# Designs tried in a protein design run: peptides against a protein of PDB entry 5EIB. Part 204

Target 1, 366 residues: chain A of PDB entry 5EIB
Amino acid sequence: VDLEPGTMDSVRSGPFGQIFRPDNFVFGQSGAGNNWAKGHYTEGAELVDSVLDVVRKESESCDCLQGFQLTHSLGGGTGSGMGTLLISKIREEYPDRIMNTFSVMPSPKVSDTVVEPYNATLSVHQLVENTDETYCIDNEALYDICFRTLKLTTPTYGDLNHLVSATMSGVTTCLRFPGQLNADLRKLAVNMVPFPRLHFFMPGFAPLTSRGSQQYRALTVPELTQQMFDSKNMMAACDPRHGRYLTVAAIFRGRMSMKEVDEQMLNVQNKNSSYFVEWIPNNVKTAVCDIPPRGLKMSATFIGNSTAIQELFKRISEQFTAMFRRKAFLHWYTGEGMDEMEFTEAESNMNDLVSEYQQYQDATAD
Target 2, 366 residues: chain A of PDB entry 5EIB as posed
Amino acid sequence: VDLEPGTMDSVRSGPFGQIFRPDNFVFGQSGAGNNWAKGHYTEGAELVDSVLDVVRKESESCDCLQGFQLTHSLGGGTGSGMGTLLISKIREEYPDRIMNTFSVMPSPKVSDTVVEPYNATLSVHQLVENTDETYSIDNEALYDICFRTLKLTTPTYGDLNHLVSATMSGVTTCLRFPGQLNADLRKLAVNMVPFPRLHFFMPGFAPLTSRGSQQYRALTVPELTQQMFDSKNMMAACDPRHGRYLTVAAIFRGRMSMKEVDEQMLNVQNKNSSYFVEWIPNNVKTAVCDIPPRGLKMSATFIGNSTAIQELFKRISEQFTAMFRRKAFLHWYTGEGMDEMEFTEAESNMNDLVSEYQQYQDATAD

## One batch from the design tools (peptide; made by RFdiffusion4, then SolubleMPNN)

Design b2_p21_2_s4 (from b2_p21_2, 9 letters changed)
Fold by OpenDDE base, seed 1:
Structure b2_p21_2_s4 (fold): chain B 366 residues (1-366), chain A 21 residues (1-21)
Amino acid sequence: as target 1 above (366 residues)
Amino acid sequence: SSIISINVATPGLTIAVLEEL
């Protein structure tokens, strides 16, 4: 999903549209043409100051600024290039504030844009350095959920965006409702990010429902808990069974027993104990919000910091390497003032990130 | 916390300012 204006409008007009205020729009007339360099150095650089002025104004109006949340596509030139430029500039101006992102990962199953692996790799390089929390929303996982789980014959961008909206609403629940666990972005980061560079999260949501399916089966707490830990419910295209959870947060919404939630969360951790690192004590956090999502009696949202996320980065790296070795399309980036060195540095940093996840996967409690 | 979302109306980009309640 490139979160085109139409897709954003569908999120805003949807049952989760309340997370977006429509009032501050900076319109670029020219898209970055799916080129990260145009988004980051040229076309995006012309717009960034106007966006920063709005960010400053809204930040100054806050009595207690926590941080910033950016939603962007890593496949497109604007979301990837301009998005990472904005993250960098906001980090420079607000170094003590949390930078949170919802980063939509490209997939060949969803988009025919050939240069997506370049845009994604260049973006991941920036996200490693300049974000505190990144929710990895993988278009491949979203497509597979729609097709295989929801039995949609032809998944649409609307179907994918519905999953994104549900996930975003779930993970932001603690921020939107006072008195919950992780009500502060910093507290979430402290609980979820044991190592500064390892801040890429695998989100999941239960129950999985398509837009317009009124058949919300009232799931039980045990069913929600089991579905959250099912690999088929993950919004990132990696299998958590191929790695280990460093940290987990579970966010339940609706009228339910806290005791029942705690019992079910303990049971699912015990069943999946081999998929957790043993050297991080109390690495699973649970929150319950009595307010259900719109149209649901109850839901559960999963946030996993798993070493299995390396599968996502390996996929991007393999696609990047295949193109870059041939210098395919590289002239579109070098023509905007980029050096081939920046591609090599971005590839190296992403491979280092993969190696770091693998190191902590293999680490034992000595 | 109030999520003050700044929508950069560029395709594929949204920013929100997050306030603690």
Scores: peptide ipSAE 0.214, ipTM 0.769, DockQ to the pose 0.147
Fold by OpenDDE base, seed 5:
Parts: sequence; C-alpha cells; structure tokens
Structure b2_p21_2_s4 (fold): chain B 366 residues (1-366), chain A 21 residues (1-21)
Amino acid sequence: as target 1 above (366 residues)
Amino acid sequence: SSIISINVATPGLTIAVLEEL
C-alpha cells in the first residue's frame, strides 16, 4: 500500500511486479510526507477502507485464516501512521487472529528524517497493544552489519533490504514448509510470548559473510550456531549479553544432522546460560528444514525474545524526549488533528514496556 | 500455509494474509 502512485508503478514494473494480483494494489494520491498523523488520521484514513476491502476479500477466500503479517517502516509517515491504523482496524475486525509484524526501526545513522522519533514512538504505542508478534528490524543494526561484517564501505538501502529479506525468509520458513516447529503463527506466539506485552523479537541470521570471503567459507552447523547467537548478527541494535532471553527459536535450513544441531544448540545454551532466565523451562526451540535458502547450502535464523530489547526502546525514547520537551515539530502533528496527550501516552506506554522488561530481567526463581 | 501477500506498496507498508496449510 502506498499513498504515492509512483511507488506502485515502481513495484509493478519491478522484477517481482508480476507476482502480485493487480486488484490487490491499493494506492492513494499523496504520501504522508514522513508524518505519522497524516498516515493515521488524514490521508491514510481515507485509504484504509479500500485496503480493508481487499483484506476482507482475501480473508474470505481462505479456508483456514491464521492471521496477518504487516511489513512496515516506523520512521516514515505511511508505514508508521497508516500501518498502525491498519493493524488497529484489522484487530477490531479479526480479534481472534494473529497479528504479526516486521517493524523496521529508524536510526540517525541511516536516515536524516528529523521526526522519526515521533513516528517510531507513536507506532510502538500501537504495536504494544495491537500486535501478537513483532520482529524488530533495526536500521542501525543493519547498517552496522553491512559496514562491519559485510565490509560495505557505503551501505545502501538495497544492502539493508537484502538483510531484511533474508531475515523475513528465515523466520517464515516454518510457516511455508509443513511439518516444522511453529508451523502456524499461534504456535509461534505460544512458544515465544510468555507475557502478552513482551512480544518484540530480536531476529538474527547466519551466515553473514562478506563477498570476498564467501567462496572460502565452509558452512558448518557449529559455525552457524555460534554466529546465530553472536550479538553482531542480531538485526536489532541490542546486545543480548545486557539482558536475558525469555524465549528463543532457532530455525536451521539445509541438509544437516539433527543430532549435530541438537548437540550444538545444547552447547550454546550451556555456554550462554547466564543470559537465559532460569524460571522458564525448555525456553529454546529448534527446527530443521531440509530445504536450504536460495544460493546457500545451509542457514540458521534466530528469533530471540530478550529483555535486552529495552535498549532499542530506550534509544527511541531518549530521542523522542529530547524533541518533545521542546515541542519541536509538534505543530505538524497537531495540525492533522492529533492531541499532545497522545504523545505523552505513547511515551508513557513505551517507558512502561521498558520497565516490564527490566522487571523480568531482574526476576529470580523463587 | 499460503501467504497471500497483499502488497499495499508503500515503500514502507506491505500486508499479507496468512492461511493455514
């Protein structure tokens, strides 16, 4: 869904434009101009009904509807504002279906959009209440992976989007291939979300290899397992060593020994035992899919529910607070019908979420 | 599960409807 016609034409004319049904393209006349309020209350609100009509039509065509998956940017106006409006409206209409998101977090290292902290904070407030599972994809982490690990001197949006695509392909493996662990969204939620509000995941992918070293690297199960748990492979800019894992899922792809996977997964848990909560038994789940990703012999995808995710929310909150205390740019939001109270509520809810993660980080087995 | 991707193609917004297989 784009508010701008030009983007739809780009997607339609692109290498994959033919995979989409023409009738499922919904576009507006104007974009939200990086303003969450335009996406949520004005321009996006005019388009949302047309999107919902398509969602209904596709949902009615399903014999067994599981739920919905949204991919959006929290820095932009349409992805953040209209995206969260759609989530809210879909939740109202389908309260018993799973809402899954891939939420791209803004970073000053990647974008110069000054109002991104507002768009992100307002979005996180909606995601806390209206999603069941949110994969946090942090542009800062993606940039750092591209620069440090992939040895790209000037990371592009294309390079970042390649990492996003690899991660999305990894985490959706169990949904796309029958007979796997977490074969449906609800089973994933039950295994990964011990507390309703704590549904923000740190995704990770292995192998991450620079173009210059890719030809010489033998991919092994031990190397994949080690790299998958490395903080440098996380797609969220959080260090798992600063928190505790509530739950973990590991998804291996390719032809490998299940025994070797289980041995390596046990070894990595034992080495990192201090970074897990002791009061959630069997909190690591492992799946193996025999079908490798395109161009790789094997891969591993990591899904972590960690209290370290609070570092991401603290970063956004600090940036938000610095602007909001000065009322900087607020007139662009209030002019679209927003109240300043909604900013305060969003800030409060995000701070409460941080406090909840900290509480469970500090919790001991009684 | 069939992923019926409704690309609401904003550069920053895509929706998919997920069906159980």
Scores: peptide ipSAE 0.227, ipTM 0.779, DockQ to the pose 0.221; fails the geometry check
Fold by OpenDDE base, seed 3:
Structure b2_p21_2_s4 (fold): chain B 366 residues (1-366), chain A 21 residues (1-21)
Amino acid sequence: as target 1 above (366 residues)
Amino acid sequence: SSIISINVATPGLTIAVLEEL
């Protein structure tokens, strides 16, 4: 989500501009130039206090603060560097509050920014320690969905952002409508995160339909249920079949039978039983909201905590290692006050995370 | 739960404060 200053003016002037308090817009004059270190130590550090003041003011206005939700890109310097700085600072000030993120993973298919693997690796290191829940949204997966499923010949950032928005709307449904399963962030974390470091989620959305096929597609609960578990509908570039689900949440929206939802959810679990860990009982949670998303009769949003997410981290780590072995572009980071040791620590922590996912993938019920 | 979205509209970054209703 590249919110250039021009995008802010469009949000302010847009039909939703009145939903945002004018005082809650903090403008950076300069972007971090795709450099995590500029976002984290220099340019971002100059702005972080102004953002924190707004966060404090809004937090103090809450009778019951649940937590925070951050949306950022891990490839860009501001989203990655300043975003993770904000997460760290908010965690320090509000240690008992949930930190939720929508973290957009970089892909060489979508961006020509050579240093994205550094920005992503440095960001993941911070996210492992300072977030409770992270939705991994992979630009590669979004591009592949747009191209293969939606039949868009030349996917745009607008097309990708539409998928992100649909996913965000889906996963936050339970937080926005009372009486649902996972109605609060803490309950979601308790249901989805069996191990503190393993809080990276693979989101999925159904229906994914091309504009040309929308008119001919009946939306049914069985079809939604089948599609949301399909690897092609995952917003992270990993194959669930290469791992095991630790936990799953499914969020249905629209007027449908709860009985039919429960039956279809049981059927899909039984059909995919080999892709679940056997040692976490009742690891699939289902919610139904009677309010459909705008423009759809019904939808289903998938949240998977899968050990297959390690494929995403391995991809980033491989790209990181290839550059870091040559010390390519490091002077742009060290020149902003970073130590080379922080790169090594971030690489190590990401490799440890991959190893932890693999350990739980291979774990059997004793 | 009122999602008080604080759009800290820095390029590529949005933060929201989440309240329990």
Scores: peptide ipSAE 0.253, ipTM 0.785, DockQ to the pose 0.152; fails the geometry check
Fold by OpenDDE base, seed 2:
Structure b2_p21_2_s4 (fold): chain B 366 residues (1-366), chain A 21 residues (1-21)
Amino acid sequence: as target 1 above (366 residues)
Amino acid sequence: SSIISINVATPGLTIAVLEEL
């Protein structure tokens, strides 16, 4: 769904334009102009019913509907505003289905859009209430991976999108290949979400290697396991060593020994035992799929529910507060029908989420 | 599972309907 027709033409003319049904392309005449309120209350609200009609049609064609997956940016007006409007409307209509999101977090390192902290905070408020599972893909972390690990001197949106696509492919492996652990969205939620509001995940993908070193690197299960748990490999800009894992899932792909995977997963848990909560038994889940990703012999995808993710929300909150205390750009949102109270409620709910993560980080078994 | 990707082709917004296999 784009509010801008020009993007739709680019997708249709692109190498993947043929994989989508023409009737499933919904677009508006006007873009949200990086304004969450335009996406949520005005321009996005005019388009949302047309999108919902397509969602209903496709849902009715399913013999067994599991749920929905949204991919969106929280920095832009359409992805953030209209995306969260769609989530709320789908939740209202399908309250018993899983809502899964891939939410791209804005960063000043990647985008110069000044209102991104507002769009992100208003979106996080909606995601806390209306999603079951949210993969936090932080543009800051993606940029840092591209620069430091992949050794790209000038990371592009194409480089970032490549990491996003690899991650999405990795986390959805169990959903696409039968007979795996977490083969459905609900089983994943049960294993990953111990408390309803604490459903924000840090994803990671291994191997991440620079083009110059790829040809010389033998991929091994120990190396994949070690890289997957490395703080530098997280696609959310937080250090898992500053928090505790509530739950973890690891998805290995390629021809490997299940025994070796289990041994390495046990070793990494034991080595990092101080970074796990002690009061959630068996909180690490491992799956192995024999089918490698395209162009790799093997890979591992990490999904972490960690209290360290509060660092991401604190960063957004600090940026939000710095603008909101001065009412900077607020008139662009209130002019679209928003109340200033909605900003205060969104800030409060995000701060409550941070406090909840901290509470469970400090909790003991006793 | 047919991921019926409703390509809501904003660069910033895509929806998929997920079916159980």
Scores: peptide ipSAE 0.206, ipTM 0.769, DockQ to the pose 0.211; fails the geometry check

Design b2_p21_3_s1 (from b2_p21_3, 11 letters changed)
Fold by OpenDDE base, seed 2:
Structure b2_p21_3_s1 (fold): chain B 366 residues (1-366), chain A 21 residues (1-21)
Amino acid sequence: as target 1 above (366 residues)
Amino acid sequence: MKIHSAIKEEQLAKMAEILAA
C-alpha cells in the first residue's frame, strides 16, 4: 500500500515483485507530502476502503488468521498517517486479532523532512491505543550500527534496510517454522507484553560484523549472546543499561547446542541482573530454530521490552515540543482538518507512556 | 526519489534552527 504509485511500481518491478498478487497493490496518486494529516484524514482516507477490501479478501482466505503485520515509517505521511488509519480500521473490524507493527522511527541523522517529530508523535499516539506489538526500528540506531559496527563510512538506505530485513526475518522465525517458542502472534504478545500499553520492543540482531572482520570471526553461541545484549546492537536508539527489561525473547537460528544456548542465556541474565525487573518471573524466553538465515551458519535475534525505550519517546517528544511551541508548520496539518488539540493529546499520551515506563522501572518487588 | 529528498538539506537546516532556539 502506498499513496504514491512509483513506490508500488518499484516493488512490482523488483526482484520479489512477483511474490505478491497484482490485485493486492493498492496505491494512490497524490501522496501524503510527508503530512500525517494527509495520510490519516484526506488522501489516506480516500484509499483506505480499497485497502480494507483487500484485507478482508486475504483474511477470508486464511485457515487461521492470527493477526496483521504492518511495516511502516513514522516519519513520512503515508506510513505514519495512512498506516495508523489502517491500523485503526483493521482493529475496529478485527478486534480479536493481533496487531503487530514494524515501526521505523525517524531520526535527525537520517531525516528527510522537518515535520517527522509531528508525524511520529501523532503515530505513537495511535500505536499506543491500537497495536498489540510494535517493533521500534530506529533510523538513528540503524545508522549508528552501520557506521560504528559495520564500519560503513557512508551508510545508505540500502544498508539500513538490510538491517531491518534481517531483524524482521529474525523476529518472525518462530512464526515461519514449526515447533518454536512464540509460534503465534498471540503467544508472543502474552510472553512479551506484561502491560497492554507497554508493547514497544527493542529488536536486535547478531551477528553484526564489518566486511573487513567477517573472515576472522567465528560465529559462536557465546559471541551471538554477548552481541545481541550489547547496547550497540539494539535497533532502537536507547541504552538498556538506563532502564530495566520487563521481558526478553531470544531467537537463535542454526545448528547449535540447546544446552550451550541455555547456559549462555543464563550467564547473560546473571551478568545483567540489575537490568531486569525482579517482579516478573521467567521474563526471558529462548527459542532455537535449526534453520539458519541464508548466508549465515547461525544468528540470534533479540526482542527486548525495556523501560529504556522511553529514551526514544523522550527524544521524539523533545523535538515535537520544540516545533509545536512555535507552531512551526502546524498550518499544514490544521489545513487538512486537524485541531491543535490532537497534537496536545498525542504529546500527552506519549508522555504518559514515558511516565508509565518510568513507574515500572522504579517498581520494586514488594 | 521522493520529491522531498531534494529539499532535505533545507528541511534539516530549518529543523536545526527550530531545535536550537
Scores: peptide ipSAE 0.022, ipTM 0.571, DockQ to the pose 0.015
Fold by OpenDDE base, seed 5:
Structure b2_p21_3_s1 (fold): chain B 366 residues (1-366), chain A 21 residues (1-21)
Amino acid sequence: as target 1 above (366 residues)
Amino acid sequence: MKIHSAIKEEQLAKMAEILAA
């Protein structure tokens, strides 16, 4: 789905264009112009019914519909505005199904779109209410991984999207291969989301290795485990050491010893015990899939529900507040039928979310 | 390297002023 036809033409002409049914390409002509309101109330609202018709058709073809997965950017107008409209409409029609998102968070390091803080804040407000699980994929973290870890001097969208694709492949492993931990979206939510509003995940993928060092790096369970829990390996620009893990899932892929995985996972939990809440029993889950990812002998994927995710929301909130206090660019949104009150409601709800994460961070077992 | 949007330099300058205050 897109409000611009050119993106869809690029997907169709791409190496995977044939994986999707032609009738499942729904697109507009005008785009959202990086405006959430245009995506949510005008251009996106005109297109949403056509998307819902496709969603219904595909849902009816499922033997057992678990839920929906949306991949979108929160910085643009289409992914943010129309994406959240679509989430709302799907939630209304399928209230008993899981809503899962891969939400790409904006960063001034990657984009010069000045209104990204508005689009992101308005989107987060919708995601808090209408999603069950949200993987926070932060363009700031992706850029920093590309630059610092992968040693890419000039990271591209291709480099960032490679990390996104690796992460998405990793977190969906248990859904795609039967007989594993978190084998369905509902079970994932039960294991990962102890509190309904606190459903924003910090993903990570290992191994991440520079091209120059790839030949010298051993792929071992200890090294994967160590890298997976490293703050520099998180796909969200948050330091887990500044918060506490509510829940963790680790998904190992490849031929490895389950015993060795369990030993290393126990060791990393013990080493980092101060960064876990003590009042959620058995809050670390581990899965092993014998099928490695393409091009690797083994990998590990991390899913963290951490109170440190508030750092991401604080960053967006600070930028939002600075713009909103000056009423910068508000006329672009109000001109599309938004009320200024929706900005204050979105800001308030995001600040409440930050406060909730802080409350559970400071909670003790006593 | 930043990925440039179709935003005018004036809008970028205005954003910089807003974030510096």
Scores: peptide ipSAE 0.022, ipTM 0.530, DockQ to the pose 0.015
Fold by OpenDDE base, seed 1:
Structure b2_p21_3_s1 (fold): chain B 366 residues (1-366), chain A 21 residues (1-21)
Amino acid sequence: as target 1 above (366 residues)
Amino acid sequence: MKIHSAIKEEQLAKMAEILAA
């Protein structure tokens, strides 16, 4: 789905274009112009029914519909505005199904759009209310991984998207291969989301190795375990050491000893015990799939529900406030039928979310 | 209306001015 035809043409002509049904390509002509309001209330609203018709058709073809998975950007107008419109409409029609998202967070380091803080804040407001699980993929974190860890002098969107795809493949492993922990979206939500509004995850992936060092690096369970808990490998631009994990899932892939995995997972938890809440018992879940990722002998994928994710929302909020106090570009949103009140409500809800994370960070076992 | 430029550096400069004020 896109409000611009060019993106869909690129997907269709790409190496995987043939895996999608032609009728499942739904697109507009005008685009959102990086305006959330165009995505949500005007251009996106004109297209949403056509998308819902496809969603219904594909849902009816499922033997067991667990839920929906959306991949979108929060900085643009289509992914943010129309994406959140779709989430709300799907939630209304399928209230008993899981809504899962991969949400790409904007960063000034990678930004092509000045109004990204508005689009992101308006989107987060919708995601808090209408999603069950949101993987926060931060362009700042992806850039920093590419530059610092992968030693890419000039990271491209291709390099960033490679990390996104590896992460998405990792977190969906249990859904795609039978007999795993978190084998369905609902079970993942039960294990990862102790509080309904606190459903924003920090993903991480291992191994992350520069091309120059890849040939010299052994892949071992201890190295994977250490790397996936390293703050520098988080796909969200926050430091887990500044917060506490509410819940964690680790998904190992490849031929390895379950005993070794359990030992290393215990060791890393003990080493990092100060960064976990003590009042949620058994808050770390581990899965092992014997099928490795393509081109790797083994990998580990991390899913963290951490109170440190508030750093990401604070960054967006600070940028939003700086623009909104000046009413910068606001007339482009109000001209699409938005009220200034909707901005204030979205800002308030995101600040409430930050406050909720802080409350649970400061909570002790009674 | 597009509310961004094809020139990334110009957009980053405008953002920096907004954030510095």
Scores: peptide ipSAE 0.029, ipTM 0.638, DockQ to the pose 0.015; fails the geometry check
Fold by OpenDDE base, seed 3:
Structure b2_p21_3_s1 (fold): chain B 366 residues (1-366), chain A 21 residues (1-21)
Amino acid sequence: as target 1 above (366 residues)
Amino acid sequence: MKIHSAIKEEQLAKMAEILAA
């Protein structure tokens, strides 16, 4: 789905274009112009019914519909505005199904789009209310991984999207291979989300290796485990050492010893015990899939529900507040039928979310 | 009444178990 036709042609002509049904390509003509309100109230609102018709058709064809997965950018008007409209509409029609998102967070290091803090804040407000699971994929973290870890001097969107795809493949491993931990979206939500509003995940992936160093790197369970818990490998721009993990899932892929995985996972938990809440028992879950990802002997994917994720929301909030106090660009949103009050409500809800994370960070076992 | 998704009920039940332990 896109508000621009050119994106659909790119997907259709791509190496995987044939895996999608032609009728499932829904697109607009005008785009959102990086405006959440165009995505949510005007251009996106005109297209949403056509998307919902496809969603219904595909849902009816499912033997067992678990839920929905959306991949979108929170900085752009289509992914943010229309994406959150679609989430709301799907939630209304399918209130008993899981809503899962891969939400790409904006960064000034990656995009010069000045209004991204508005689009992100307005989106987070919708995600808090209408999603069950949100993987926070931060363009700042992706850029930093590409630059620092992968040694790419000039990271491209292609390089960032490669990390996104690896992460998405990792976190969905348990859904694609029977008999695993978190084999369905509901079990994942139950295991990962102790509090309904605190459903924002920090994903991570291992191995992350520069092209020049690939030949010298052994892939071992200890190295994967260590790298997976390293703050530098988090796909969200927050330091887990500044917060506490509420819950963690680790998904290993490849031929490895389950015993070795369990030993290394216990060791890393014990080493990092100060970074976990003490009042949630058995809050680390581990899965092993014998099938490695393409081109790797083994991998590990991390899913963290950490109170440190508040750093991401604080960054967005600070940027939002700096613009909103100046009333910068508000007329672009209000001109699409949006009320200025919705900005204040979105800001407030995001600040409440930050406060909730902080409360649980500071909570002790009584 | 906001229809608690069956998921919210399971999450609330689990949360209640965690808080009761």
Scores: peptide ipSAE 0.016, ipTM 0.415, DockQ to the pose 0.455

